# Designs tried in a protein design run: peptides against a protein of PDB entry 5EIB. Part 71

Target 1, 366 residues: chain A of PDB entry 5EIB
Amino acid sequence: VDLEPGTMDSVRSGPFGQIFRPDNFVFGQSGAGNNWAKGHYTEGAELVDSVLDVVRKESESCDCLQGFQLTHSLGGGTGSGMGTLLISKIREEYPDRIMNTFSVMPSPKVSDTVVEPYNATLSVHQLVENTDETYCIDNEALYDICFRTLKLTTPTYGDLNHLVSATMSGVTTCLRFPGQLNADLRKLAVNMVPFPRLHFFMPGFAPLTSRGSQQYRALTVPELTQQMFDSKNMMAACDPRHGRYLTVAAIFRGRMSMKEVDEQMLNVQNKNSSYFVEWIPNNVKTAVCDIPPRGLKMSATFIGNSTAIQELFKRISEQFTAMFRRKAFLHWYTGEGMDEMEFTEAESNMNDLVSEYQQYQDATAD
Target 2, 366 residues: chain A of PDB entry 5EIB as posed
Amino acid sequence: VDLEPGTMDSVRSGPFGQIFRPDNFVFGQSGAGNNWAKGHYTEGAELVDSVLDVVRKESESCDCLQGFQLTHSLGGGTGSGMGTLLISKIREEYPDRIMNTFSVMPSPKVSDTVVEPYNATLSVHQLVENTDETYSIDNEALYDICFRTLKLTTPTYGDLNHLVSATMSGVTTCLRFPGQLNADLRKLAVNMVPFPRLHFFMPGFAPLTSRGSQQYRALTVPELTQQMFDSKNMMAACDPRHGRYLTVAAIFRGRMSMKEVDEQMLNVQNKNSSYFVEWIPNNVKTAVCDIPPRGLKMSATFIGNSTAIQELFKRISEQFTAMFRRKAFLHWYTGEGMDEMEFTEAESNMNDLVSEYQQYQDATAD

## One batch from the design tools (peptide; aimed at target 1 H125 Q126 G337)

Design b2_p24_2_s4 (made by RFdiffusion4, then SolubleMPNN; from b2_p24_2, 14 letters changed)
Fold by OpenDDE base, seed 2:
Structure b2_p24_2_s4 (fold): chain B 366 residues (1-366), chain A 24 residues (1-24)
Amino acid sequence: as target 1 above (366 residues)
Amino acid sequence: DAAAREAAKRERAAALREEERRLR
């Protein structure tokens, strides 16, 4: 789905364009112009019924529909505005199904789009209310990984998208292969989301190795475990050491000893015990899949529900506030039918979310 | 005509906001 026709042509001409049914390509003509309100109230609202018709058709063809997975950006107008409209409409029609998102957070390091803080804040407000599970993929973190860890002098969207694809493949491993922990979206939610509003995940992937050092690096379970818990390998720009993990899932892929994995996972928890809440028992889950990812002998994917994720929301909130106090570009949104109060409501809800994470960070086992 | 189009956008947005509030 896109509000621009050119995106569909790019997907169709791509290596995997033939995997998608032609009738499932739904697109507009005018785009959203990086405006959440165009995505949500005007251009997106004109297209949403056509998308819902396709969603219904595909849902009816499922033997066992678990839920929905949306991949979208929060900085643009289509992914943010129309994406959150779709989430709302799908949740209305399918209230008993899991809503899962891969939400790409904007960063000034990656994009020059001035209004991204507005689009992100308005989107986060919708995600808090209407999703069950959200993987926070932060362009800030992706850029830093590409630059610092992968030693890419000038990271491209292709480089960032490679990290996104590796992460998405990792976190969906248990859904795609039988007999695994978190084998369905609902089980994942039960294990990862202790409080309904606190459903934002910090993903991570190992190994992350520069092209120049790949040939010299042995992949071992201890190294994968260490890298997976390293703040530098997180796909969200927050430091886990500044918060506490509510829940963690680790997904190992490849031929390895389950005993060694369990030993290393226990060791990393014990070494980092101060960064876990003590009042959630058995809050670390581990899975091992014997099938490695393409091109690797082994990998580990991390899913963290950490109170440190408030740093990501604080960054967006600070950028939002700096623009909103000046009423910068508000006429672009109000001209599409938005009320100025929607901005303050969205800001308030995101600040409440930050406060909730802080509350549970400071909570003791009483 | 421009004022009428803007009024229609505001009305549509208000209707969608009301639907979304009912889901919360």
Scores: peptide ipSAE 0.490, ipTM 0.932, DockQ to the pose 0.875
OpenDDE base, seeds 1, 3, 4, 5: peptide ipSAE 0.344, 0.328, 0.358, 0.340; ipTM 0.873, 0.868, 0.880, 0.876

Design b2_p24_3 (made by RFdiffusion4)
Pose (drawn by RFdiffusion4):
Structure b2_p24_3 (pose): chain A 366 residues (1-366), chain P 24 residues (1-24)
Amino acid sequence: as target 2 above (366 residues)
Amino acid sequence: SAREEFLAREAEKLERALAFREAE
């Protein structure tokens, strides 16, 4: 789905572009120009019922639908504006299904548009209310990993998307292969989301590799465990050691000692017990899958529900406030009939989200 | 519920925004 028609061509000309159902391409003529109001209200509303028809069709041909997963950026107009409209319409129509999103956060290091904080805040507001699980993929973190760790002086979207694809493969492994833990979206959500609004996850993986060089050696289980908890391996630009884990899901892929995995997972939990909330006993679940990802014999994927994610929302909020106080470009949004109070409503909701993460960060079992 | 109330408010906002655009 895109308001921009040129997106259809690039996807089709891609390697697996012909495998998609031709009828499932739903596109507009213009597109939003980084205007969330265009995406949602204006233009996305024009296009949205066509998308829902296709969604309804895919759903009626499902033996037992688990739910939906949406990939989109929060900084633009379509993936952000229309994407959250689609989520709200799907929530109305399929209220008992899990909504899961892979949402990429904007960063000034990657994109040169100062309205992106507006678009992201209006979107975060929708996701807080309407999604069950959201993987926070931070362009800030992706750029820093490419620039500082992978030593790519000029990271491209291809460089960033290599990190994203490795992460998405890792976090959906328990859904795609037989297993006991977090095997479906609802079971994953019940294990990861103690409070409904706090459903933004920090993904990480190990080893971090630059595409096209080179290999190995394969990591030891200790090396995997340590790296997958490392702040430098997170896809969100937050230091996990600045907050506390409410829940964690760890996924080890490849051939390895299950016993050694158990010992290392127990090791990181009790050496660093102060970083795991004490009032949620046994809050770290571990899954092993025998099939490694491409190019690797061993890998680990980390899914964290950490109070440190408030750093991500504080950063967006600060940029949002800096722009919104000067009312810059606000008429671009209200020109599409959007209420200015929606900006204030979204800002307050996001700041409320930050306070809630801090409340549980300081909470004690006493 | 709170989520249903939010969705109803958002539906009304969409309608108002579309009516504004048609008026122009």

Design b2_p24_3_s1 (made by RFdiffusion4, then SolubleMPNN; from b2_p24_3, 11 letters changed)
Fold by OpenDDE base, seed 2:
Structure b2_p24_3_s1 (fold): chain B 366 residues (1-366), chain A 24 residues (1-24)
Amino acid sequence: as target 1 above (366 residues)
Amino acid sequence: SARDEYLKKEREKVEKALAYRKEK
């Protein structure tokens, strides 16, 4: 789905364009112009019913519908505005199904789009209320991984999207291979989300490899485990050492010893015990899938629910507040029918979320 | 319009949420 036809044509003409049904390409003509309000209330509102018709058709074809997965950018008007409109509409129609998102967070290092803090804040407000699970994929973190870890002098969107795709493949492993831990979206939510509003995950991946680097260094299980818990491997721009893990899932892929995995996972938990909450017992889950990713001998994917994710929301909030106080570009949103109260509510809800994460970070076992 | 109805409902939700926060 896109409000711009050119993006759809690029997907359709791409190497994987043929895996999608032609009738499942729903697109507008005018785009959102990086405006959440156009995505949510104007251009997106005109298109959303056509998308819902496709969603219904595909849902009816499922023998066992678990839920929905949305991949979207929170910086752009379509992904942010129309994406959150679509989430709201799907939630209303399918209240008993899991809503899962891969939400790409904007970064000033990657985009010069000045209104991204508005789009992100307005989107986070919707995600807090209408999603069950949100993977925070931060363009800040992706850029830093490409630059610092992968030694790319000028990271491209292609490089960032490679990390996104590897991460998405990793976190969906258990859904794609039966009999694994978190084999369904609901079970993942039960294991990962101890508090309904605290459903924002930091994903991580090891080994980190660029698309052009054919030199997959075969990592060992200890190296994978260490890298997976390294803050530099997180796809969200927060330091887990500044918070506490509420819950963790680790997904190993490839031919490895389950015993070795369990030993290394125990060792890393013991070494990092200060970075876990003490009042959630057995809050680390481990899965092993014998099937490696394409081109890798083995990999590990991390899913962390950490109170450190508040650093991401604080960054967005600070940027939002700096713009909103000066009413910068606000007329672009109000001209689409938005009220300034919607901005204040979104800011307040995100600040409440930050406060909730801090409360649980500071909570001790009684 | 469907847009105007949606906007109205979302504004009512925002107003209700803002009112609730002022009472806390």
Scores: peptide ipSAE 0.217, ipTM 0.774, DockQ to the pose 0.053
OpenDDE base, seeds 1, 3, 4, 5: peptide ipSAE 0.110, 0.017, 0.010, 0.005; ipTM 0.644, 0.398, 0.321, 0.324; seed 1 fails the geometry check

Design b2_p24_3_s2 (made by RFdiffusion4, then SolubleMPNN; from b2_p24_3, 15 letters changed)
Fold by OpenDDE base, seed 1:
Structure b2_p24_3_s2 (fold): chain B 366 residues (1-366), chain A 24 residues (1-24)
Amino acid sequence: as target 1 above (366 residues)
Amino acid sequence: SSREKYLEKLKKKVEKALEYRKKK
């Protein structure tokens, strides 16, 4: 789905374009112009019913519909505005189904789109209310991984998208292979989301290796486990050492000893015990899938629900506030029929979310 | 529910924005 036809043509002409049904390509003509209000209230609102018709058709063809997965950017107009409109509409029609998102967070290091803080804040407001699970994929963290860890001198969108795809493949492993922990979206939500509003995850993937080092790197369970819990390996630009994990899931892939995985997972928890809440029992879940990802002997995917995710929201909030106080570009949004009050509502709800994470960070086991 | 009330509010905002666009 896009408000621009050129994106859909690029997907259709791509090496995997044939995996999608032609009728499932829904696109507009005018684009959102990086404006959330165009995506949510005008251009997107005109297209959303056509998307919902496809969603209904595909949902009716499912033997067992668990829920929905949306992949979108929060910096743009389409992914942010129309994506959150679509979430709201699907949530209205399917209130009992899980809403999962892969939400790409904007960064000034990756994009020159000046209005990204508005689009992100307005989107987060929707995601807090209308999603059950949101994987926060931060372009800043992806850029830093590409530059520092992968030793890419000039990270490209292709390099960032490779990390996103590896992570998405990792977190969906349990859904795609039978007999796994978190075998459905609802079980994942139950294991990962102790509090309904606190459903924003920091993902991570291991191994991450530079091209020059790949051939010389041993892939071991200890190395995967250590890298997976490294703050530099998080795909959200927050330091888990500045907060506490509410819940963690680790998904190992490849032929490995389950005993070795359990031992290493216990060791890493014990080493990082100060970074976990003590009042949520059994808050770390581990899965092992014998099927490795393509081109790797083994991998590990991390899902963390940490109070440190507030650093990401604080960054967006600070950028938002700096623009909104100046009334910068507001006429682009109000020009689409949006009220300035909705910016204040979104800012408030994101600040409330930050405060909620802080409260649970500071909570002791009484 | 709070959610139903939110979705109703959203619907009214979308309708209002579409009407505003038609007047431009």
Scores: peptide ipSAE 0.115, ipTM 0.727, DockQ to the pose 0.720
OpenDDE base, seeds 2, 3, 4, 5: peptide ipSAE 0.016, 0.025, 0.227, 0.006; ipTM 0.405, 0.444, 0.812, 0.341; seeds 2, 4 fail the geometry check

Design b2_p24_3_s3 (made by RFdiffusion4, then SolubleMPNN; from b2_p24_3, 11 letters changed)
Fold by OpenDDE base, seed 4:
Structure b2_p24_3_s3 (fold): chain B 366 residues (1-366), chain A 24 residues (1-24)
Amino acid sequence: as target 1 above (366 residues)
Amino acid sequence: SKRDEYLKKEKEKVEKALAYRKAK
């Protein structure tokens, strides 16, 4: 789905364009112009019914519909505005199904679009209320991984998208292969989300290796485990050491000893015990899938529900506040029929979310 | 217009959701 036809043509002409049904390509003509209000209330609102018709058709063809997965950018008007509108509409029609998102967070290191903090804040406000699980994929973290860890001098969108695809493949492993822990979206939510509003995940992937170092790096379970918990491997620009893990899931892929995985997972928990809440028992879940990802012997994917995710929201909030205090670019949103109060309410709800994370970070077992 | 009616309904939904949160 896109409000611009050119994006859909690129997908259709791409190497995997044939895996999608032609009738499942829904697109507009005008685009959102990086405006959340155009995506949510105007251009997106005109297109959303045609998307819902496709969603219904595909849902009716499912033997067992678990829920929905949306991949969208929070910086752009289509992904942010229309994406959150679509989530709301799907939730209204399928209130008993899980809503899962892969939400790409904007960064000024990757894009010069000035209004991205508005689009992101307005989107987060919707995601807090209308999703059950949200993987926070932060363009800042992706850029930093590409530059520092992968040693790419000039990271491209292709390089960032490769990390996104690896992460998405990792976190969906349990859904795609039978007999795994968290084999359905609801079980994942039950294990990962102790409080309904605190459903924003820090994903991570291992191995992350520069092209020059790939030949010399042994892929071992200890190295995967250590790298997976390293802040430098997080796909969200947050330091887990500045917060506490509420819940963790680790998904190992490849031929490895389950015993060795369990031992290494216990060791990393014990070493990092100060970074876990003590009042949630058995808050680390581990899965092992014998099928490695393409081109790797083994991998590990991390899903963290950490109070450190507040660093990401604080960054967006600071950028939002700096523009909003000056009323910069607001006329582009209000001109689409949006109220200035919606900005204040979105900012307030995101600040409340930060406060909730801080409260649970500071909570003791006593 | 159908668009204006939609915008009004979505705004009312957002306002209602916000009011519900402020009351908690």
Scores: peptide ipSAE 0.147, ipTM 0.698, DockQ to the pose 0.052
OpenDDE base, seeds 1, 2, 3, 5: peptide ipSAE 0.019, 0.017, 0.006, 0.013; ipTM 0.521, 0.371, 0.309, 0.316; seeds 2, 5 fail the geometry check

Design b2_p24_3_s4 (made by RFdiffusion4, then SolubleMPNN; from b2_p24_3, 9 letters changed)
Fold by OpenDDE base, seed 4:
Structure b2_p24_3_s4 (fold): chain B 366 residues (1-366), chain A 24 residues (1-24)
Amino acid sequence: as target 1 above (366 residues)
Amino acid sequence: SKRDEFLAKENEKVEKALAYRKAL
């Protein structure tokens, strides 16, 4: 789905364009112009019914519909505005299905779009209420990984998208292969989400490899385990040491000893025990899939529900507040029929979410 | 539910904005 036709042509002409049904390509003509209100209330609202017709058709073809997975950007108008509209409409029609998102967080290091903090804040407000689980893929973190870890002097969207694809492949491993931990979206939510609003995940991946790097270092299970818990391997620009893990899932891929994995996972938990909440027993879950990712002998994927995710939301809130206090660019949103009060409501709900994470960070076992 | 109340309010906002656009 896109409000611009040119992106759809790029997917269709791509190496995998033929795996999608032509009728499942729904697109607009005008785009959202990086405006959430165009995506949510105007251009997106005119297109949403045609998307819902496709969603219904594909849902009816499923023997067992678990839920929905959306991949979208929170900085742009289409992914943020229309994406959150689509989540709302799907949630209304399928209230008993899981809503999962891969939400790409904006960064000034990656995009010069000045209104991204508005689009992100308005989107986070919707995601707090209407998703069951959200993987926070932060362009700040992706850029920093490319630049600092992968030593790419000028990171490209291709380099960032490679990290996104590796992460998405990792976190979906349990859904795609039988006999795994969290084999369905509902079990994942039950294991990862202790409180309904606290469903924002920090994904991480090891080993970090660029698309052009042929150096597949054969990592050991200890090295994978250590790298997976390293803040530099997180796809969200948060330091886990500044918060506490509520829940963790670790997904190992490749031929390895389950015993060695369990030993290393116990060791990393014991070394980092101060960074876990003590009042959630058995809050670390581990899975091992014998099927490695393409090109690697082994990998580890991390899913963390950490109170440190508040650093991401604080960054967006600070950027939002700096612009909103000046009422900068608001006329682009209000001109689409949006109320200025919706900005204040979205900011307030995101600040409440930050406060909730802080409360659970500071909570001790009674 | 709280969710149903949220969804209802969001639907009203979308309908209002669509009506505004059609009136311009």
Scores: peptide ipSAE 0.551, ipTM 0.938, DockQ to the pose 0.770
OpenDDE base, seeds 1, 2, 3, 5: peptide ipSAE 0.540, 0.541, 0.522, 0.541; ipTM 0.936, 0.936, 0.933, 0.936

Design b2_p24_4 (made by RFdiffusion4)
Pose (drawn by RFdiffusion4):
Structure b2_p24_4 (pose): chain A 366 residues (1-366), chain P 24 residues (1-24)
Amino acid sequence: as target 2 above (366 residues)
Amino acid sequence: AREAFLAEEAEKLARALAYRAELS
């Protein structure tokens, strides 16, 4: 789905472009120009019922639908504006299904548009209310990993998307292969989301590799475990050691000692016990899958529900406030008939989300 | 709460579309 028609061509000309159902391409003529109001209200509303028809069709041909997963950026107009409209319409029509999103957060290091904080805040507001799980993929973190760790002086979207694709493969492994833990979206959600609004996850993986060089050696289980908890291996630009884990899901892929995995996971939990909330006993679940990802014999994927994610929302909120106080470009949004109070509503909801993460960060069992 | 939020968002969408129709 895109408001921009040129997106259809690039996907089709891609390697697996012909495998998609031709009828499932739903596109507009213009597109939103980084205007969330265009995406949602204006233009996305024009296009949205066509998308829902296709969604309804895919759903009726499902033996037992688990739910939906949406990939989109929060900084633009279509993936952000229309994407959250689609989520709201799907929530109305399929209220008992899990909604899961892979949402990419904007960063000034990657994109040169100062309205992106507007678009992201209006979107975060929708996701807080309407999604069950959201993987926070931070362009800030992706750029820093490419620039500082992978030593790519000029990271491209291809460089960033290599990190995203490795992450998405890792976090959906329990859904795609036989296993006991978090095998479906709802079970994953019940294990990861103690409070409904706090459903923004920090993904990480090890080893971090630059695409096209080179290999190995394969990591030891200790090396995998330590790297997948490392702040430098997170896809969200937050220091996990600045907050506390409410829940964690760890996924080890490849051939390895299950016993050694158990020992290392127990090791990181009790050497660093102060970083795991004490009022949620046994809050770290571990899954092993025998099939490694491409190019690797061993890998680990980390999914964290950490109070440190408030750093991501504080950064967006500060940029949003800096722009919104000067009312810059606000008429671009209200020109599409959007209420200015929607900006204030979204800002307040995001700041409320930050306070809630801090409340549970300081909470004690006593 | 979520249903109330969705209903309010549906009303906001209708108002925005009506405003855009008036400009046509």

Design b2_p24_4_s1 (made by RFdiffusion4, then SolubleMPNN; from b2_p24_4, 13 letters changed)
Fold by OpenDDE base, seed 1:
Structure b2_p24_4_s1 (fold): chain B 366 residues (1-366), chain A 24 residues (1-24)
Amino acid sequence: as target 1 above (366 residues)
Amino acid sequence: SRAEYLAKLNEKVEKALAYRESLR
């Protein structure tokens, strides 16, 4: 789905374009112009019914519909505005189904789009209310991983999207392959979301190695486990050491000893015990899938629900506030029928979310 | 007080457990 035709043509002409049904391409002509309001109230609102028709058709064809997965950017107009409109409409029609998102957070390191803080804040407001689980894929973190860890001097969207794809593949492993942990979207929510509003995850992936070092690095369970819990490997730009994990899931892929995985997972929890809440029993879950990802002998994917995620929201909020106090570019949104009050409500709800994370962080015994 | 802290902690635990049960 897009408000621009060119993106759909790029997907269709791509190496995997044929995996999508032609009838499932829904696109507009005018685009959103990086304006959330165009995505949500005007251009996107005109297209949403056509998307819902496809969603209904595909849902009816499912033997067992678990829920929905949306991949979108929060910095743009289509992914943010129309994406959140679509979430709202799907939630209304399918209130008993799980809403999962892969939400790409904007960063000034990656994009010069000045209104991204508005689009992100307005989107987060919707995600807090209408999603059951959201993977926070932060372009800030992806850029830093590409630059620092992968030793890419000039990270590209291709490099960032490679990390996104690896992460998405990792977190969906339990949905796609036989396993006991998080075998469905609802089970994932039960394991990962202790409180309804606190459903924002920091994903991570291991191994992350520079091209120059790949040939010299043995992949071991201890190394994967250590790297997966390293703050530098988080796909959200927050330091887990500044908060506490409410819940964690680890998904190992490849031929490895379950015993070794369990031992290493226990060791890393013990080493990092100060960064976990003690009052949520069995808050770390581990899965092993015998099928490795393509090109790797083994991998580990991390899913963390941490109070440290508030650092990501604070970053967006600070950028939002700096613009909103000056009423910068507000006329672009109000011209699409938005009220200034909606900005204030979105800011307030995101700040409330930050306060909720902080409250649970402070509730742990020192 | 320690008692107030424990009470608040228990309330949070119960709330989390109840929510998890509601998702099953």
Scores: peptide ipSAE 0.028, ipTM 0.444, DockQ to the pose 0.017
OpenDDE base, seeds 2, 3, 4, 5: peptide ipSAE 0.026, 0.000, 0.027, 0.016; ipTM 0.579, 0.256, 0.425, 0.376; seeds 3, 5 fail the geometry check

Design b2_p24_4_s2 (made by RFdiffusion4, then SolubleMPNN; from b2_p24_4, 15 letters changed)
Fold by OpenDDE base, seed 2:
Formats: sequence, C-alpha cells, structure tokens
Structure b2_p24_4_s2 (fold): chain B 366 residues (1-366), chain A 24 residues (1-24)
Amino acid sequence: as target 1 above (366 residues)
Amino acid sequence: MRKEILEKEKEKVEKALKKVAEKK
C-alpha cells in the first residue's frame, strides 16, 4: 500500500515483486507529502476502503488468521498517517486479532524532513491504542549500527533496510517454522506484553559484523548472546542499562546446543540482573530454530520489552514540543482538517506512556 | 479518564509487587 505509485513500481520491479498478487497493490496518485494528516484524513481516507477490501479478501483466504502485520515509517505521511488509519480500521473490524507492527522511528541523522516529530507523535498515539505488539525500528539506532559496528562511512537507506529485513526475519522465525516458542502472534503477545499499553519492543540482531571483520569472527553461542544483549546492537536508540527489561525473547537460529544456549542465556541474565524487573518471574524466553538464516551458520534475534524505550519516546516528544510550542508547520495539518487538540492529545498520550514505563522501572519488590 | 487509567495501572503494579513479596 502506498499513496505514491512509484513505490509500487519499485516493489514490482524488485527481485521479489512477483510474490505479491497484482490485485493486492493498492496505491494513490497524490502522495501524502510527508504529512500525517494527508495520510490519515484526506488522501489516505480516500484509499483506505480499497485497502480494507483487499485485507478482507486475504483474511477470508486464511485457514487460521492470527492477526495482521504492518511495516511502516512513522516519519513519512503515508506510513504514519495512512498506516495508522489502516490499523484503526482493521482493529475495528477484527478486534480479536493481533495487530503487530514494525514501526520505523524517524531520526534527524537520517532524514531532513522537519515535520517527522509531528508524524511520529501522532502515529505513536494511534499505536498505543490500536496495536498489540510494536517493534520499534529506530533509524538513529540503525544509522549508528551501520556507522559504528558495520564500519560504513556513509550509511544508506539500503544498509538500514538490510538491518530491518534481518531483524524482521529473526523475530518472525517462530511464526514461520513449526515447533517453536511463540509459534503464534498471540503467544508472543502473552509472553512479551505484561501490560496492554507496554507493547513496544526493542529488537536486536546478531551477528552484526563489519565486512572487513567477518572472516575473523567465529560465530559462537556465547558471542551471539553477548552481542544481542549489547546496547550498541539494539535497533531502537535507547540504552537498556538506563531501564529494566519487563520481558525478553531470544530466538536462536542454526545448529547449536540447546544446553549451551540455556547456559549462555542464564549467564547473560545473571550478569545483567540489575536490568531486569524482579517482579515478573520467567520473563526471559528462549527459542532455538535449527534452520539458520540465509548466508549465516547461526544467528540470534533479540526482542526486549524494556522501560528504557521511554528514551525513544522522550526524544520524539522533545522534538515535537520544540515545534508545537511555536506552531511551526501546524497549518499544513490543520488545513487537512486536523485540530490542534489532536496534537495535544497525542503528545499527552505519549507522555503518559513514558510515565507508565518509568513507574514500572521504579517499581521495586519491597 | 487518563488519570483513572494511570491509577488503575498503579493498582496493578502494587498488586503485582505484593504477590512477589508474599512469595519470598
């Protein structure tokens, strides 16, 4: 789905364009112009029914519909505005199905789009209410991984999207291969989401290795385990050491000893015990899939529900507040039928979420 | 509404913490 036809042509011409049904390409002509309001109330609202018709058709074709997965950017107008409209409409029609998102967070390091903080804040407001599971993919974290860990001097969107694709492949492993922990979206939600609003995940992937160092790196369970818990390998720009893990899932892929995995997972939890909440028993889940990812002997994917995710929301909130206090660019949104109150409500809901995470962080067992 | 949601979440946390304290 896109409000721009050119994106659809790029997907169709791509190496995997043929895996999608032609009729499942729903697109507009005008684009959203990086405006959430265009995506949500105007251009996106004109297109949403056509998307819902396709969603219904594909849902009816499912033998067992677990839920929906959306991949979108929160900085752009289409992914943010139309994406959240679509989530809302799907949630209304399928209230008993899991809503899962891969939500790409904007960063000033990656995009020059000035209105991204508005688009992100307005989107987060919708995601808090209408999703069950949200993987926070932060462009800032992706950029920093590309630059610092992968040693790319000038990270591209292609490099960032490679990390996203690896992460998405990792977190969906249990859904794609039988006999795994979290084999369905609902089981994942039950294991990862202790409180309904606290459904924002920090994903991570290992191994992350620079091209120059790949030949020298042994892929071992200890190294994977150490790397996936390293703050520098989080795909969200927050430091887990500044918060506490509510829940964690680790998905190992490749031929490895389950015993060695369990030992290393226990060791890393013990080393990082101060970064876990004490009041959620058995809050770390481990899965092992014998099937490695393409091109790797083994990998590990991390999913963290951490109170440190509040750093990401605080960053967006600070940027939002700086613009909104000045009413900068606000007329582009109000001109599409938005009220200034919607901005204040979105900001307030995101700040409430930050406060909820902080409260659970500060909650110690007496 | 929002204050009530925050208060309900506070009560859940306190209830969870009490259950952990009772198990030690």
Scores: peptide ipSAE 0.033, ipTM 0.479, DockQ to the pose 0.015
OpenDDE base, seeds 1, 3, 4, 5: peptide ipSAE 0.005, 0.000, 0.000, 0.007; ipTM 0.349, 0.302, 0.270, 0.321; seed 3 fails the geometry check

